# Ledger of designs, part 108: peptides against a protein of PDB entry 8YVU

Target 1, 39 residues: chain A of PDB entry 8YVU
Amino acid sequence: PQLCYILDAILFLYGIVLTLLYCRLKIQVRKAAITSYEK
Target 2, 160 residues: chain B of PDB entry 8YVU
Amino acid sequence: TWLTVLKKEQEFLGVTQILTAMICLCFGTVVCSVLDISHIEGDIFSSFKAGYPFWGAIFFSISGMLSIISERRNATYLVRGSLGANTASSIAGGTGITILIINLKKSLAYIHIHSCQKFFETKCFMASFSTEIVVMMLFLTILGLGSAVSLTICGAGEEL

## One batch from the design tools (peptide; made by RFdiffusion4, then SolubleMPNN)

Design b2_p18_4_s4 (from b2_p18_4, 11 letters changed)
Fold by OpenDDE base, seed 1:
Structure b2_p18_4_s4 (fold): chain B 39 residues (1-39), chain C 160 residues (1-160), chain D 39 residues (1-39), chain A 18 residues (1-18)
Amino acid sequence: as target 1 above (39 residues)
Amino acid sequence: as target 2 above (160 residues)
Amino acid sequence: as target 1 above (39 residues)
Amino acid sequence: SLLEKLLQESVDLLSLFD
C-alpha cells in the first residue's frame, strides 16, 4: 500500500508537470498562429 | 511526417528507455537484496525468479544507448544496430509484460485464497508486496516497450 | 487501498494522453515555425 | 559518473522543452 501511494505521488507530479508544459506549448501555438495571421 | 517527428524525439525516447531500465534494475536489486526469493514459497515472485528486471533492463539500456548514439553520429551501421537493439528490446518488453501479468495473476490468486484481511501475516504481506512491485514493474515495462516500439518504427522508417 | 490502484490507473492514462497531446502540439509548433520561416 | 551523465542529459532534454 505504501508503494502505491508513492507511485501515485510520482504520477501525480508527472501529470502536473506535463500539464504545465502542455499549457505553455498551447500558448506558443496560439502565439504562432496569431503571428502567422498578421503576416 | 510521423517518421520525422519520431526521429526528432529519438533521443528523448532513448533516454526514457535508459531511465526505465535503470529504475527496473534498481527495483530488482532492492527486491533481491531485501528478500531471498529462492526461499519464498509459491510463484508470487516468478518474474524475479526469471530475472526479468535484469535482462529486460539490459535490453532496454542497450536499445536506448544505441538509439542515442545512432541519432548523434548518423551512421548507417548505427541505424541498423539501433533498429536491431530496439526490436530486441521490444520483444523483451512484450515477454516481460506477459511474465508480469502471469505473476500478477498468481499473486492476486494467492491473496484471494488466503483471505488476506490481516496485513501483518507474513505470507499476506509478501503477496501484497509482490503485487505492488509487479504492478510497478508492469508500468515501467509498458513505458519501456512504448519507447522501444517508437524507436523501432523510427529506425525502420530510416531504412526505407 | 483499492482506491490507490484506481488512482494509479487514472493517472497513468492521463499521463499517456497528455504525452500524446504534447507531441501533437509540438508538431504544430514546429509546423508553424517552418511556415513562418518560409514567409 | 554514467548516472550523472544520464541525469545531466535528462535535464538538458527537459530544458529543451521549456
Scores: peptide ipSAE 0.468, ipTM 0.795, DockQ to the pose 0.073
Fold by OpenDDE base, seed 5:
Structure b2_p18_4_s4 (fold): chain B 39 residues (1-39), chain C 160 residues (1-160), chain D 39 residues (1-39), chain A 18 residues (1-18)
Amino acid sequence: as target 1 above (39 residues)
Amino acid sequence: as target 2 above (160 residues)
Amino acid sequence: as target 1 above (39 residues)
Amino acid sequence: SLLEKLLQESVDLLSLFD
């Protein structure tokens, strides 16, 4: 049971970090797309 | 192509939000069906007594559905509606997190006061079960809030 | 105890999906950067 | 049926990312 809660915490943290990284990467892709469209 | 990718991402976020809402609703329904919350003394199930699983699930479901519809139809009024719904869902999620944290603190305090070493006692079992459900709902609420905020940012970007 | 395992399964699935999306997005960013450099 | 629709949409979205 304790290991399950620890795993939940790790997976939750991982999910948050991945979400933030995904958002940053998405913004970069958007900027690149806008720059490509203006050319 | 990039706009299409962004639209797909919005749909994914919307689906995630709806799924989170449905899971929260299911947990609320199961808890209400299995446990007579009204007969349980104490504030262990304060979040359930407040009806958070129900109204929270409704808000997240509406926000997710509006987000998907807005993405599919690409209408200005739908974009504004989705933005408003996502903002409302974000506020609801924040409120839900607060309620769940308070409930979690009460449940943990109850466990500490009774020094629940044996889970076979009815009160200790109920407190532990409540704590587990509240933690799950807290995680789901945080996920829903994250999706709602992401959709809000996307919607705001489209309006600019 | 069973609820913890269910949560682990959901978080694990979410993490896998996000990882795949992140990888695809990263590949797209790299392709966009290469195309921008050749121009 | 609503849950089935949501599940189907989720599967469709997943297929787009495969």
Scores: peptide ipSAE 0.489, ipTM 0.817, DockQ to the pose 0.071
Fold by OpenDDE base, seed 3:
Structure b2_p18_4_s4 (fold): chain B 39 residues (1-39), chain C 160 residues (1-160), chain D 39 residues (1-39), chain A 18 residues (1-18)
Amino acid sequence: as target 1 above (39 residues)
Amino acid sequence: as target 2 above (160 residues)
Amino acid sequence: as target 1 above (39 residues)
Amino acid sequence: SLLEKLLQESVDLLSLFD
């Protein structure tokens, strides 16, 4: 049971980090698309 | 193409929000059906007594549905409505997190005070069960809040 | 304890989905960068 | 039917990542 809670914490942190990275990458893709459209 | 990708992401976030709301509602109904919370001493189920699983689920469901409908119809009035609903859902999610944290603190304090080493005792079992349910609800609420905030940012970006 | 395992399963699935999304988005960014470099 | 539609939409979204 204690290992389960530790795993939950790790997975939760991983999920948050991936969400932030995904958002940043999405913004980069959008910026690249806008730049490509303006050319 | 980029607008299409953004629309697909908004739809995914809306679906996630609806699913989160449904899971919260299911947990609320199951707990209310199995346990008579009104007869349980203490504030172990304070979040359930406040009715958070119900009104929170309603807010998240409405927000998710409006987001999906707004994406499908591409109507300006629906976009504004979705933005408002997502903002309201974000506020509701924040309030829900606060309530759940308070409940979690009370449950943990109860376990600590009674030195619940034997989980077979009814009070200790209920406190542990409450803690587990509150943790699950907290995770679901955080996921719902994340989706609502993301949809709000996307909607605000479209209006600018 | 059983609820902890259910939460682990949900978080694990979420992590896998986000990882796939991130990889796909990263590939898209790379393709866009290559296309921009060739122009 | 609404739940089924939402589930189908979720599956379709997942298929886009393949």
Scores: peptide ipSAE 0.475, ipTM 0.809, DockQ to the pose 0.072; fails the geometry check
Fold by OpenDDE base, seed 2:
Structure b2_p18_4_s4 (fold): chain B 39 residues (1-39), chain C 160 residues (1-160), chain D 39 residues (1-39), chain A 18 residues (1-18)
Amino acid sequence: as target 1 above (39 residues)
Amino acid sequence: as target 2 above (160 residues)
Amino acid sequence: as target 1 above (39 residues)
Amino acid sequence: SLLEKLLQESVDLLSLFD
């Protein structure tokens, strides 16, 4: 059971990191789209 | 378009494959060091007895390394070699998944047969531990297989 | 212990989905960057 | 950069066996 919780922690951390990266990337896409629209 | 994406992420996929292989190898080594599988009754560690963490890790490592080298050097012979290695790794991954599923079934059956209400019993603890390790290995194997298949598709697309 | 394994499965699936979405988003960012560079 | 580091480590490991 303890190993399961360790795995959960790792996967949870991975999920958080990916979510943050995804958000950053999404913001970049939006900025790029706005810049392209103004030109 | 999908092939282009896979090509751009080929290094990432290769690294993922190597990492998966290393983790599998580490788990195998830890289990072998901590537990004497030969003296454990039952087939709860059948995947380990079959040596899957070791040979599987080797196949995935070789495949990943070849993929990375092929991408970096951009040589035709390396591309073909990487394609072959990735294909072999994909097959190995599929076989590994099958072995792990069988092991998982045996472990679960063992837990049910012994009615493991108390996890402090040695046999029940070992079965539970085996189940946890097998599940982890299964997830890693699925990840490795996904990367290997992706690399195979990428390599096949480059040859076409 | 059963709940832990279920959580592992959910987190694993979430990780895969996020990885795919991240890849898609990264492609979009690259396309947007190329389009902005040509204009 | 992290990916490049991991790749470099992998290559270094390969060089040990060659």
Scores: peptide ipSAE 0.466, ipTM 0.796, DockQ to the pose 0.023

Design b2_p18_5_s1 (from b2_p18_5, 16 letters changed)
Fold by OpenDDE base, seed 5:
Structure b2_p18_5_s1 (fold): chain B 39 residues (1-39), chain C 160 residues (1-160), chain D 39 residues (1-39), chain A 18 residues (1-18)
Amino acid sequence: as target 1 above (39 residues)
Amino acid sequence: as target 2 above (160 residues)
Amino acid sequence: as target 1 above (39 residues)
Amino acid sequence: LLQLLFDRFFELLRKKLE
């Protein structure tokens, strides 16, 4: 049972980190697209 | 194109928020159906007694729905409304998290006091089950809060 | 304990989906960057 | 309504996956 909770915590943290990274990457894609459109 | 992509993301986040809210509501309903919380002594189910799964789910659902509607109609007033709803939902989520943390602490304290080495005892089992449920609700609430905050940021960006 | 495993499964699935989306987005960013450089 | 929301969610997911 303790291992399950630890796994939950790790997976939850992973999900948060991935979400943040996804957001950052999306912002980068947006910036790149804007820069490409202005050229 | 960027606005369209942002709108699609907002819709997705809104749907995710609604889904999270529905899961919380369903979970709350199931717990209430299986366990007569009203007859359980103690603060183990304080979050359920406070009705958090219900009102929290409602707030998240409303926020998500407003976000979706705002994205579809592209009206300035709807965008502001959605932003406000998302902000309110975020606040509600934060409050819910706080309540759940307090409930978790109480549940853990209860388990510690009763020295529940034998999990098969009814009281210890109920306390552990309650703790597990509260943890799940906490995670769902955090996810909902994350979606609401994301939607709020996106909405704020559109107003700027 | 069973609920914990269910949560683990959901979080795991979520993590996989996010990872796939992140990878796709990263590939798109790279393609956009290459296209911008050729331009 | 819930089914419609789910269907829309899946459709959005599919659109994002494309």
Scores: peptide ipSAE 0.452, ipTM 0.815, DockQ to the pose 0.030
Fold by OpenDDE base, seed 3:
Structure b2_p18_5_s1 (fold): chain B 39 residues (1-39), chain C 160 residues (1-160), chain D 39 residues (1-39), chain A 18 residues (1-18)
Amino acid sequence: as target 1 above (39 residues)
Amino acid sequence: as target 2 above (160 residues)
Amino acid sequence: as target 1 above (39 residues)
Amino acid sequence: LLQLLFDRFFELLRKKLE
C-alpha cells in the first residue's frame, strides 16, 4: 500500500513535468511557425 | 494565427477544468451515496461533511464555463472576463486544495492513532478509503488549478 | 488500496499519452525547423 | 451536456495530438 502511494506521487509529478514540457514545446512550434511565415 | 491557437488551447483548458469539476462531483456523490458520512465518527470525512466535493465542483465548473464563454465574446470584454473567471477558478482550486490537505492530515492522524494494522476493521477501512478518495480529489484539484493558472497566464498575456 | 492501484493505472496511461504527444510535437518542431532552414 | 463536454474534450485532445 505504501508503495502504491509513492508510485502515485511519482507518476503525478511525472505527469506535471510532461505537461509543462509539452506546453513549452508547443510554444516553440508556434514560434517557429510564426518565424517561418515572417521570413 | 497564434491567437487562434491560443483560443483553442484556452477552450481545451476550460473543458479540462469542467471535466475535473465533474469528476470531483461524481466522486463526492458516489462517496456520499455509498457511505453514511454523518454517522462516521471523527473528522476523517471532514471535507465531505463540509460539502467540498459539491460546492467546489460547482464553483470550478462555473468558473470553467465562464472562461469558455468569455473566450467566445468580443475582444475587450473577453480578456477581462476571462482573466476574472480564471482568477476566481484559481482561488477556488487553492481553497479546495487546502481543505483536502486538512482532511488528509486528519485521516492520516486517525489511522496513526488507531494503529490500523487490520484493514478489514470498519474504522480502519473507512479511514483508509477516505484517505484514498481525498488523495484522488487532491490530484484532480491540482490538475484543475494547473489548468486555471495556465488560462490566467494566457489571459494576462493577451492583456499585455 | 485498490483505489490507489486504479489511480496508478490512470496516471500511467496519462503519462504514456503525454509521452506520445511530446514525441509527436518534438517531431513537428524538427520539421518546422527544417522547413525554416530551407526557406 | 456531459457527453457533449466529453466529446469536445476528446476532440480537443485529438487536435492537440495533431
Scores: peptide ipSAE 0.450, ipTM 0.812, DockQ to the pose 0.032
Fold by OpenDDE base, seed 2:
Structure b2_p18_5_s1 (fold): chain B 39 residues (1-39), chain C 160 residues (1-160), chain D 39 residues (1-39), chain A 18 residues (1-18)
Amino acid sequence: as target 1 above (39 residues)
Amino acid sequence: as target 2 above (160 residues)
Amino acid sequence: as target 1 above (39 residues)
Amino acid sequence: LLQLLFDRFFELLRKKLE
């Protein structure tokens, strides 16, 4: 049971990091799309 | 540019593969240090007794190292050397993952045979602990398989 | 303990889905960058 | 060698974050 909780914590942290990276990448895509539309 | 990006991705996948192997090895050593498998009744930890986490980690590490070495070679050697080395690394990684899956299935089968209704009994506690370790190894195996498949796809794309 | 295992499975699935989405988004960013460079 | 691999891994992560 303790090992299960440790694994949950690691997976949760991994999910948060991936979500942040995804958000940053999405912002970059939006900026690129705006720049392409203005050209 | 595309080749440079693929090279960076391959290096990342290779490092991930080595890291996964090291984590598996660490878990194996921790289990061996904490529990005296020889005194455990039943075959719940038969996979650990056979040393499969150690062997699997070694094979996975070798595969990752071969992948990294292949990526570090200059572009001139990449045409012939990278194709062969990356293919060999992918095959070795796939074989290692297959062995790990077989070992996990065997361990899971032993846990099911030892199925216990009373959780507070010593045998039931050991069975539960074994199940938890098997689940963790299964997750690591799936991650390793994902990295191996990704490397294989990248290698196949380079061959085309 | 059983709830912990279920949570692990859900978090693991979430991690896989996020990884796939991240890869797709990365490909889109690359395509957008190439299109912007050619213009 | 392991430290170099870790450093490269972190560098790759930083490049992906940029």
Scores: peptide ipSAE 0.433, ipTM 0.802, DockQ to the pose 0.028
Fold by OpenDDE base, seed 1:
Structure b2_p18_5_s1 (fold): chain B 39 residues (1-39), chain C 160 residues (1-160), chain D 39 residues (1-39), chain A 18 residues (1-18)
Amino acid sequence: as target 1 above (39 residues)
Amino acid sequence: as target 2 above (160 residues)
Amino acid sequence: as target 1 above (39 residues)
Amino acid sequence: LLQLLFDRFFELLRKKLE
């Protein structure tokens, strides 16, 4: 049971990190799209 | 540049793969040290009896190391070697996943047969523990496979 | 304890999906960069 | 060697976070 909770914590942290990275990347894509539209 | 990004990703994936391999090895070692698997019902720890944590960890470690070395030296022959190692690791990972799934099914069946109402019963505890370990190993194996496949794709991209 | 395992599965799936999405976004960014360079 | 790998891993994570 303790191992499950540890795994949950690790996966949760990993999910948060990936979400942040995804958000940043999405913002970059949007910025690139806007720049391309202005050209 | 594209190459710089690939190198950074390759290194990261390689390190991740090595780390995953080490974790798998550690879990395997701990389980083998704490539990006498030979005296436990063989179906519950079939993945361990098959030696998956050991050989899987070795394959992932080799793949990761080769990937890192390939990235550092930037030699064509090393890229090919890394690609081969990553492919082998991917195959090993797939096999490991299959074994772990089978083990998980057996463990779940064991739990179901004993109708474990009391967690403190030795048999139920062992089955539950085995299930937990197998699930963890399964997750680690999937992560390792993902890293190996990613490295393979990166290596293939570098060869083109 | 059972809920913990379910949570692990959900988080794991979420992690895989996010990884795939991240890869897709990364490819899109690369394509956008190439297109911008050709202009 | 393992520590170096860990350090590089953390460095890569930091670079990705930046």
Scores: peptide ipSAE 0.452, ipTM 0.810, DockQ to the pose 0.031; fails the geometry check

Design b2_p18_5_s2 (from b2_p18_5, 14 letters changed)
Fold by OpenDDE base, seed 4:
Structure b2_p18_5_s2 (fold): chain B 39 residues (1-39), chain C 160 residues (1-160), chain D 39 residues (1-39), chain A 18 residues (1-18)
Amino acid sequence: as target 1 above (39 residues)
Amino acid sequence: as target 2 above (160 residues)
Amino acid sequence: as target 1 above (39 residues)
Amino acid sequence: LLLLIINRFFLLFQKLLS
């Protein structure tokens, strides 16, 4: 049970990090698309 | 640029595979240090008895290393070698997952049979611990397999 | 304890999905960057 | 060699995070 909670914490942290990265990438894609549209 | 990107991704996947392998090895070592699996009756630790954490970790480590080296050297012979190693690692990972699933089923069955309501019972604690470790190893194995398969596909794409 | 394991599975699946999405986005960003460079 | 690989992994991870 304790190990399960530790794993949950690790996976949760991983999920948060991935979400942040995904958001950053999404912003980059949008910026790239805007730049491509202006050209 | 696209090749450079794939190269970076391949290297990342290789490192991830090595890291996964190392974690699996660490878990295997910890379990072996805490528990004398050879003296434990039953199939709760069947994956450990089969030595999966060790040979699986070795296969993944070799595959990851070869992938990194192959990507760095950008030599056709190394790419083929990496492809072979990644394929072997993928097969090993699949086999490991199968073993872990079987072990997990046995561990869960053991927990159910003993009606482990009391966590403080040594047998129940051991079974629960085994189940947790097996689940963790299963997740790590899936990650390793994913990386190995990805590297294999990348390598195959380069050969075609 | 059962809930913990279920949570682990959900978080793990979430992590995999996010990783795939991240890879797709990364590819899109790269394609957009290439297109921007060609213009 | 392992430490170098780990360090490179960490750097790659940081690059991905940036």
Scores: peptide ipSAE 0.511, ipTM 0.805, DockQ to the pose 0.031
Fold by OpenDDE base, seed 1:
Structure b2_p18_5_s2 (fold): chain B 39 residues (1-39), chain C 160 residues (1-160), chain D 39 residues (1-39), chain A 18 residues (1-18)
Amino acid sequence: as target 1 above (39 residues)
Amino acid sequence: as target 2 above (160 residues)
Amino acid sequence: as target 1 above (39 residues)
Amino acid sequence: LLLLIINRFFLLFQKLLS
């Protein structure tokens, strides 16, 4: 049971980090799309 | 284009594979050091008895190292070697997953048969601990397999 | 304890999906960057 | 050796984040 909770914590942290990265990347894609449209 | 992305992530995938292998080795070593698997009745630790944490970790480590070296040197012979190693690692990972699933089923069956209401009973505790370790190893093996497959696809794309 | 394992499975699946999405998004950003460089 | 591997992994992760 304790190992399960540790795994949950690791996976949760990984999920948060990936979500943040995904958000940043999504913003970059949007910025790139806007820049391409202005050209 | 997807191959180009995989190529750029090849080093990261290789490092991830090595890390996964190291974690598997650590878990295997800890389990072997704390528990005398040879004296445990049943097939609760069948994956450990088969030596999966050891050979699986070795295969993943070799595959990851070869992938990193192949990416750095950008030599055709190294690419082929990395592809072969990644393929072997993928096969090893698949076999490991199968063994772990079988072990997990046996461990769960053991828990159900003994109706482990008293968690502090030695046999029930060992079965539960084994199940937890096997699950963790299964997750790590899946991650390793994913990295190995990704590297294999990347290597195959470079040959193409 | 059962809830912990369920949570692990959900978080693991979420991590895989996010990783795939992140890879796809990264490819899109790179494609956009290449297209902008060729203009 | 493990620390070196962890550091390299962390550097690669940072490079991927950039």
Scores: peptide ipSAE 0.511, ipTM 0.803, DockQ to the pose 0.031
Fold by OpenDDE base, seed 2:
Structure b2_p18_5_s2 (fold): chain B 39 residues (1-39), chain C 160 residues (1-160), chain D 39 residues (1-39), chain A 18 residues (1-18)
Amino acid sequence: as target 1 above (39 residues)
Amino acid sequence: as target 2 above (160 residues)
Amino acid sequence: as target 1 above (39 residues)
Amino acid sequence: LLLLIINRFFLLFQKLLS
C-alpha cells in the first residue's frame, strides 16, 4: 500500500509536468501561427 | 508519416528505454538487497528469482544505447545492429510480461489462500509488497516494450 | 489499497495519452517552423 | 560513474525537451 501511494505521487507529478510542457508547447504553436498569419 | 515521426523520436525512445531499464535494475537491486528472496516461501518473487530485472534491464539498455548511437552516427551497419537489438529487446519484453503475469497470478493466489485479513502479518505484508512491485515492473516492462517496438518499426522502415 | 491500484492505472493511462498528445504537438511545431523557414 | 551516467542522461533529456 505504501508503494502504491509513492507510485501515485510520482505519476501525479509526471502528469503535472507533462501538462505544463504541453501548455508551453501549445502557446508556442499559437505564437508561430499568429506570426505566419501576419506575413 | 508514422515512420517519419518514429524516426524523429528515435533518440527519445532510446533514452526512455535506457531509463526504463535503469529503473527496473534499481528496483531489482533494492528488492534483492532488502529481501532474502531465497528464504521466501512460495513463488511470490518468481520474477526476481528468474533474474528478470537484471537480464531485462541489460537487454533494454543495450537496445537503447545502440539505437542512440545508430541515430547519432547515421551509419548503415549500426542501423542493422540497432534493429537486431530492438528485436531482441521486444522479445525480452514479451517474455518479461509473461513472467510478471505469472508472478502476479501466484501472488494473488497466495493472498487469496491465506485470506489476508490482517495486513500487518508478515506473510500478507510480503505478498502485498510483492504484488505491488510486480505491478510496477509490469508497467515499466510495457513501456519498455512499447519503446522497443517503436524503435524496431523505425529501423525496419530505414531498411526498406 | 485496491483503490490505490485503480488510481495508478488511471494515472498511467493519462500519462500515456499526454505523451502522445505532446508528441503530436511537437510535430505540429516542427512543421510550422519548417513552413516559416521556407517563407 | 553512476552519477556521471545519470547526469548525462539528464542533460540529454533536457536537450530533448528544449
Scores: peptide ipSAE 0.502, ipTM 0.797, DockQ to the pose 0.031
Fold by OpenDDE base, seed 3:
Structure b2_p18_5_s2 (fold): chain B 39 residues (1-39), chain C 160 residues (1-160), chain D 39 residues (1-39), chain A 18 residues (1-18)
Amino acid sequence: as target 1 above (39 residues)
Amino acid sequence: as target 2 above (160 residues)
Amino acid sequence: as target 1 above (39 residues)
Amino acid sequence: LLLLIINRFFLLFQKLLS
């Protein structure tokens, strides 16, 4: 049971990190598209 | 195109927010249906007594729906509305987290006071069950808040 | 305890979904970069 | 109704993942 809660915490943290990385990647894609449009 | 990618991401975040809201509503309704919170001694279900699963879920649902609609129609008024709704949802999420943390502390205190060694004792079972539900709701609320904040940032970026 | 396992399953699924989305987005960024380089 | 809503959301997620 305690291991389950620890796993929940790890998975939750992983989810947050992935969300942040995804957002950063999205921003990069946006910047690249804007730069391509200006050329 | 990057716009298409962004649109898909916003829709995904909106759907995630709505789904989180629906799950919170489901948990709230199930708890209210199975347990008579008013009959339970203590503040183990303080978050439920405060109605957080209901109003929080409503705020998240509205925010998510507005975000999706705003993205689909690409109307200026909808963008502003979505931004406002997402901001309100973020505030609601923060408040919900606070309530859930307080509830969790009370539940843990209750478990400690009763020295729950026997899981099958009614009081200990209820406290444990409450703690588990509160933790689940806390995670869902954090996910919802993350989605709302992300949508808010996206909306603000489009307005600028 | 059972709820903990359910949460683990949900978080795990969410993590997988996010990972797949991240991979797809990364591939799109790479394709966009290649296309921009060819122009 | 709730199940229908959940199903629609699930389909939307599947569409987003495709």
Scores: peptide ipSAE 0.526, ipTM 0.817, DockQ to the pose 0.037; fails the geometry check

